# Peptides against a protein of PDB entry 3QIS, part 161

Target 1, 334 residues: chain A of PDB entry 3QIS
Amino acid sequence: PSLELSRREFVFENVKFRQLQKEKFQISNNGQVPCHFSFIPKLNDSQYCKPWLRAEPFEGYLEPNETVDISLDVYVSKDSVTILNSGEDKIEDILVLHLDRGKDYFLTISGNYLPSCFGTSLEALCRMKRPIREVPVTKLIDLEEDSFLEKEKSLLQMVPLDEGASERPLQVPKEIWLLVDHLFKYACHQEDLFQTPGMQEELQQIIDCLDTSIPETIPGSNHSVAEALLIFLEALPEPVICYELYQRCLDSAYDPRICRQVISQLPRCHRNVFRYLMAFLRELLKFSEYNSVNANMIATLFTSLLLRPPPNLMARQTPSDRQRAIQFLLGFLL

## One batch from the design tools (peptide; made by RFdiffusion4, then SolubleMPNN)

Design b2_p18_4_s1 (from b2_p18_4, 7 letters changed)
Fold by OpenDDE base, seed 5:
Structure b2_p18_4_s1 (fold): chain B 334 residues (1-334), chain A 18 residues (1-18)
Amino acid sequence: as target 1 above (334 residues)
Amino acid sequence: SSEETEALLQRALEEGEA
């Protein structure tokens, strides 16, 4: 069997978080026999492509002189954004199109990724006084490494952050400050806040705005700004409540005094973000007559974002653990 | 105003040190 491919090289320029890009090509059976094709893993890979890439269809059957269109879809989700922001991964891959009892055909995928404040650590963002797109990639790596080292020192030694480092970190990331500032000013009376979805185009504009500027006003509806805050919290490489404290939050869920002591043990930036978000959400609950927001809805929604189980425990999370996690957060909303 | 949001942040930080 043999195939003819219309294209073998694909370039995805300016790939961004949550922005789908598509490239198409044709494969034709120029042989005299039917053939089955499939994308196959390279040597030592578990999958035929990286997590941000997909082929559709990824397998199929072609009669003699039959042609099929294949779509190559590039989409950076929360699962790939962090490793692309750090430059640990890149928009580069090789696909192997295998023909049963035939040849392998190689496809080259290349391109560039544009870093996002979405999927960047709270520690790194507290050190970024400028938009992430103004920060050189080399300096992003240094800021993440320095942020990790300072987090580990704070947890192990209880040593105050050395005030002698030339630039004091922000109390909270500017991106979180801006999102909450907008919602606090304009969305306290918004009916169905956090219940109505935002618009996908407005969400992309908000992400691009926060990545490239320090806006006076965030673009889009209050619903889109509210959903952008949820997406931001979901995309964090480590949740606002650090994984190390997850079990202690569940164990203390019915004792408000112990819950406050657990939160006091968070790294400074995580603790500040948690307290700021809880203060904002308590203000929204004062307007429940206007916004239809209640403590149970907010606790259920934000618990999955703020108090995520560690990756090793995700498959073992019981309904009891989820209820304890919700109860933990309710103790800060009431 | 942004001053009200700043005051919200500062109160949130202070209430947790008590």
Scores: peptide ipSAE 0.363, ipTM 0.885, DockQ to the pose 0.939
Fold by OpenDDE base, seed 2:
Structure b2_p18_4_s1 (fold): chain B 334 residues (1-334), chain A 18 residues (1-18)
Amino acid sequence: as target 1 above (334 residues)
Amino acid sequence: SSEETEALLQRALEEGEA
């Protein structure tokens, strides 16, 4: 069997979080026999491609002189955004198109990723006084490393944050401040807030706006701004309530005093974000007659975002654990 | 105003230092 490929090199320029890009090519059976093709893993890989890449179709049959179009889809989800922001991973891959009883055909994938404030740690964002796209990639790496070290120092209660006025972290990320500021100003009376989905185009505009600027106003509907806040919280590499405190939150869920003590043990940035979000959500609940938002809905929604089980416990989360997690948040909303 | 949101933030931070 033999294939002809219309293209073997693909470049994905300016890849962004949640923005789908597609490149297409054709494969043709220029042999005299039917053939089966498939994308196969390289020798040391479990998957035929990186998590941000997909081929469609990834397998198929071709009769002699048959041609099929293959789409290479690049999409950075919450699962790939953090490692791409840090530069740990890159928009580079090699696909192996295998022909049954034939040869392998190599496809080269390349490109560049544009960093996002989505999928960046709260600690790093508290150190970013400018939009992430204005920060040199080398400095992003340094800020992530410094953020890890400062989180550890904060947990160890060792050294006061060196109060060098220029290097003082923000109390909360500017991105969270802006999202909450917009919602607090404009969305308190919005019917079905956090219940109605945003528009995908508006979500992309909001993400691009927060990545590239410090806007006076966030673009899009209140629903899109609300969903952007949810996406931001979901994309965090570590949830607002650090994984290390997860079990203690569940254990304290019915003791409001212990719940507050657990929150006080969060790293400063995480603690500030948590308190800020809870204050905002309590204000939003005052307008429940207009926005149809209630404490149980909000607690249920935000629990999955703010109080995620550690990755090793995700598969073991019980309905009881979920209810305790909801009860923990309810103690800050009521 | 942005002052109202700043006041919300500051109150949220102060309530937790108590």
Scores: peptide ipSAE 0.361, ipTM 0.885, DockQ to the pose 0.932
Fold by OpenDDE base, seed 3:
Structure b2_p18_4_s1 (fold): chain B 334 residues (1-334), chain A 18 residues (1-18)
Amino acid sequence: as target 1 above (334 residues)
Amino acid sequence: SSEETEALLQRALEEGEA
């Protein structure tokens, strides 16, 4: 069996978080026998492609003189955004198109990724006074390393923040400040806030706006801005409540005094973001007659975002753990 | 105004230092 491929090199320019890109090519059976094709893993890989790439179809049969279109889909989800932001991974891959009893055909995937404030650590974002797209990738790596070191120092209670010559970190990331500022000003009376989905085009505009600028106003509907806040919190490499404190939050869920003591042990940026979000959500709950938002809905929604199980717990909560996590947040909303 | 959001942030930070 043999195939003819219309293209073997694919370039995905300016790949962005949550923006689907597609490149298409044709494969034709120019042989005299039916063939089965499949994308196969390389010798050391478990998958035929990186998590941000997909082929559709990834396998099939071709009769003699049959042609099929294959789509190569590039999509950066929350699962790939952090490693792409840091430059640990890149928009580069090699696909192996295998023919049963035939040859292997290699496809080269290349491109560039544009960093996002989505999927960047709270610690790094607190050090970014400029939009992330203005920050050199080398400096982004340095900011993540510095952020890790400051997180460890904060957890160890060792060094007071020496007022040394480093620019003071922001109290909260400017991106989350802007999202909450918009919602606080314009969305407190929004009917079905956090219940109505945003528009995908508006979500992309919001992400691009936060990545590239410090806007006076966030573009899009209140629903899109609200969903952008949820996406931001979901995409965090570490949740607002650090994994180290997860179990202590569950254990303290029915003691409001201990809950506050647990929050006080968060790294400064995480603690500030948590307190800021809780203050905003308490203000939002004052308008429940207008926005149809209640404490149980908010606690249920934000629990999965703010208080995630550590990766070693298979990211699964028992119904009891979920209820404790909800109860923990309720103690800050009521 | 952005001043109201700044005041919300500052209050949220102060309430937690207490």
Scores: peptide ipSAE 0.371, ipTM 0.889, DockQ to the pose 0.933
Fold by OpenDDE base, seed 1:
Structure b2_p18_4_s1 (fold): chain B 334 residues (1-334), chain A 18 residues (1-18)
Amino acid sequence: as target 1 above (334 residues)
Amino acid sequence: SSEETEALLQRALEEGEA
């Protein structure tokens, strides 16, 4: 069996968080026998491609002289954004198109990723006074490393942040400040806030706006700005409530005093973001007659974002754990 | 105003030190 491929090299320029890019190519059975094709993992890989890449179809049969279009889809989800922001991963891959009883055909994927404030740590963002697209990639790496070290120091209650000549970090990420500022100004009376989905185009504009600028006003509808806040919180590499405190939040869920003590143990940036979000959400709840927002809905929605189970526990979350997690947040909304 | 949001932030930070 043999295949002819219309193209073998693919370049995905300016790949962004949540922006789908597609490249297509054709495969043709130029042989005289039916063939089965499949994308196969390389020897040391579990998957035929990186998490941000997909082939469609990834397998199939071709009759003699048959042709099929294959789409190569590049999509950076919340599951890939952090590793691409850090430069740990890149828009580079090699696909192996295997022909059963035939040859392997190699496809080269290349491109560039544009960093996002989405999927960047709260600590790193608190150090970014400029839009992330203005920050050199080398400095992003340094900011992430430094942020990790400061998080550890803060958890250890060790050295007071030496108030020395280092640029004081922001109290909260400017991106969170801007999203909440917009919602607080314009969305408190918005009917079905956090219940109506945003527009995908507006979400992309909001993401691009926050990545590239410090806007006076966030573009898009209140629903899109609200959803952008949810997406931001979901995309955090570590949730606003650090994984280390997850179980303690569940254990304290019915004791409001212990809940506050648990929050006080968060790293400064995480604690500030949590308190700021809770203050905003309490203000939003004052307008429940207008926005149809209630504490149970908000607690249920934000629990999955703010109080995520550690990756090792995700598969084991009980309905009781979920209810305790909701109850934990309710104690800050009421 | 952005001042109201800043005041919201500052209150949120202060309420947690008590």
Scores: peptide ipSAE 0.358, ipTM 0.884, DockQ to the pose 0.936

Design b2_p18_4_s2 (from b2_p18_4, 5 letters changed)
Fold by OpenDDE base, seed 4:
Structure b2_p18_4_s2 (fold): chain B 334 residues (1-334), chain A 18 residues (1-18)
Amino acid sequence: as target 1 above (334 residues)
Amino acid sequence: SSEETERLLQEALEEGEE
């Protein structure tokens, strides 16, 4: 069996978080026999491609002189964004298109990723006074490493970070401040806020705005800005409530005093973001007659974002754990 | 205003130090 490929080199320029890119090519059976093709893992790989890449179709049959279009889809989700932001992973891969009883065909995937504030740690973002697109990638790596070390110090030592001669970190990430500022100004009276989805095009513009500070004001509808806040919280490599405190939050869910003590043990940036979000959400709830937002809806929505199960639990939460997590958050909204 | 949001932030930070 033999295939002809219309192209074998693919370049994905300016790959961004949540922005789907597609490159298409054709494969043709130029042989005399039916062919089965499949994308196969390389030696020592479990998957035929990196998590941000997909081939569609990834397998199939071709009759003699048949042609099929294959789409190579590049999509950076919350599961790939952090490692791409740090430069630990890159927009580079080699796909192996295997022909049954035939030869392998190699496809080269290349490109560049544009870093995002989405999928960046709260600690690193509190140190970034400029848009992330203005920060050199080497400095992003250093900021993530330093942020990890400072988080560990803040968890081990209830000592205020000695505000040494380094630039004072922001109290909250500027991106969170901008999103909440916009929502507080313009969305408190927005009917169905956090219930109506945003527009995908507007979400991309909002992400780009936060990453670049262009335009000067957050674009899009209140629904898109609200969804961008949810996406931001979901994309955090560590949730606003650190994984180390997850079980303690569940155990304290019915004691508001213990709940406050658990929150006080968060790293400064996480604690500040949590308190700021709770203050904003309590303010939003005062306008429930206008925005149709209620405490149970907000608690249910934000609990999944703010209080995630640790990765070692395979993100599995029992219905009881979910109810406790909601009850924990309700104690800050009421 | 942005000043009101900044006030909301400061109030939220102060309430948590008590």
Scores: peptide ipSAE 0.245, ipTM 0.844, DockQ to the pose 0.947
Fold by OpenDDE base, seed 3:
Structure b2_p18_4_s2 (fold): chain B 334 residues (1-334), chain A 18 residues (1-18)
Amino acid sequence: as target 1 above (334 residues)
Amino acid sequence: SSEETERLLQEALEEGEE
């Protein structure tokens, strides 16, 4: 069997978080026999491609002189955004198109990723006084490393913030401040806030706006701004309540005094973001007659975002654990 | 105003130091 490929080199320029890009090519059976094709893993790989890439179709049959279009889809989800932001991964891959009883055909994938404040740590963002797209990628790596070291120091209660030598971090990420500022000003009376989906185009505009600027106003509807806040919280490499405190939050869920003590043990930026979000959400709940938002809905929604089980416990999360997690947040909303 | 959100932030930070 033999295939002819219309193209073997693909370039995905300016790949962004949650922005789907597609490149298409044709494969043709120029042989005299039916053939089966499939994308196969390289040696030592478990998958035929990186998590941000897919082929559609990834396998199929071709009759003699048949042609099929294959789409190469690049999509950076929350699962790939952090490693792409840090430059640990890149928009580079090699696909192996295997022909049964035939040859392997290599496809080269290349491109560039544009870093996002989405999927960046709270610690790193508190050190970013400028939009992430103004920060050199080399400095993003340094900011993540420094942020990890400060998180550890904060957890150990060892070193007061050395007031003298390093630029004082922001109390909260400017991106969180901007999203909450918009929602607080304009969305407190918005009916079905956090229940109505935003527009995908507006979400992309909001992400691009936060990545590239410090706007006076966030573009898009209140629903899109609200969903952007949810997406931001979902994309965090570590949730607002650090994984190390997850079990203690569940254990304290019915003791408001212990709940506050658990929150006081968060790294400063995480603690500040948590308190700020809770203050905003309590304010939003005062307008429940206008926005149809209630504490149970908010607690249920934000629990999955703020108080995530550690990766090793995700598969073991019980309905009781989820209820305790909701109860923990309710103690800050009521 | 941005001042009201700044106040909300400061109030939220202070309530947790008690």
Scores: peptide ipSAE 0.237, ipTM 0.842, DockQ to the pose 0.934
Fold by OpenDDE base, seed 1:
Structure b2_p18_4_s2 (fold): chain B 334 residues (1-334), chain A 18 residues (1-18)
Amino acid sequence: as target 1 above (334 residues)
Amino acid sequence: SSEETERLLQEALEEGEE
């Protein structure tokens, strides 16, 4: 069996978080026998492609002289955004198109990723006074390494940072401040806030706006700005409540005093973001007659974002654990 | 205003130092 491929080299320029890019190519059975094709893992890989890439179809049959269009889809989700922001991964891959009883055909994927404040740590963002797209990639790496070290020091209750040498970090990421500021100013009376989805085009504009500028106003509807906040929280490499405190939050869920003590143990930026979000959400709940938002809905929604189980415990999360997590958050909303 | 949101932030930060 043999195939002809219309193209073997693909370049995905300016790949962004949540922005789908597609490149298409054709495969043709130029042989005399039916062919089964499939994309196969390389040696030592578990998958035929990186998590941000897919082929569609990834397998199929071709009769002699039959042709099929294959789409190569590049999509950076929350699962790939952090490793691409850090430069740990890149928009580069090699696909192996295998023919049963035939040859392997190699496809080269290349491109560039544009960093996002989405999927960047709270610690790193608190050190970024400028939009992330203005920060050199080398400095992003340094900021992440430094952020990890400062998180570790904060958790260890080591001596307060000598206030004298480096520019004082922001109390909260400017991106969180901007999102909450907008919602507080313009969305408190918005009917069905956090219940109505935003527009995908507006979400992309909001992401691009936060990545490239410090706007006075965020573009898009209140629903899109609200969803952008949810997406931001979901995309965090570590949730606002650090994984190390997850079990303590569940264990304290029915003791509001212990809950506050657990939050006090968060790294400064995480603690500040948590308190700021809770203050905003309590304010939003005062307008429940207008926005149809209630504490149970908000607690249920935000618990999945703010209080995520550690990756090793995800498969073990019980309905009781979810209820405890919700109850933990309710103690800050009521 | 941005001042009101800034106040909301500062109040939220202060409530946890007591």
Scores: peptide ipSAE 0.239, ipTM 0.840, DockQ to the pose 0.938
Fold by OpenDDE base, seed 2:
Structure b2_p18_4_s2 (fold): chain B 334 residues (1-334), chain A 18 residues (1-18)
Amino acid sequence: as target 1 above (334 residues)
Amino acid sequence: SSEETERLLQEALEEGEE
């Protein structure tokens, strides 16, 4: 069997978080026999491509002189965004198109990723006084490393942050401040807030706005701004309640005093974001007659975002653990 | 105003120092 490929080199320029890009090529059976094609893993790889890449179709049959279009889809989800933001991974891959009883065909994937405040740590964002797209990639790496070291120091030592760091971090990320400021000003009376989904185009505009600017007003509907806050919280590499405190939150869920003591042990930026979000959500609940928002809905929604089980416990989360996690958050909303 | 959200932030930060 033999294939002809219309193209073997693919460039994905300016790849962004949650923005789908597609490149197409054709494969033709220029042989005399039917053939089966498939994308196969390289030696030592479990998958035929990186998590942000997909081929469609990834396998199929071709009759002699048949042609099929293959789409290469690049999509950066919450699962790839952090690693791409740090530059640990890059928009580069090699695909192996295998022909059964034939030869391999290599496809080269290349491109560039544009960093996002989505999928960046709260600690790093508190050190970013400018939009992430204005920060040199080398400085992003340094900010992530410094943020990790400061988190570790803050958890291990009740040592006051040594005032010797030339610039004081923000109390909360400017991105969180902007999202909450907008929702507090404009969305408290919004019917079905956090219940109605946003528009995908508006979500992309909000993400691009937060990545590139410090706007006076966030673009899009209140529903899109509300969903952007949810997406931001979901994309955090470390949730607002750090994984180290997850079990203690569940254990304390019915004691409001112990719950507050657990939150006081969060790193400063995480603690500030948590308190700020709870203050906002308590304010939003005062307008329940207008926005149809209730404490149980909010607690259920935000618990999955703020109080995520550690990766090793995700597969073991019981309905009881979920209910305890919801009860923990309810103690800050009521 | 931005002042109201700034107040909400400051109130939220102070409630946690008591």
Scores: peptide ipSAE 0.237, ipTM 0.841, DockQ to the pose 0.928

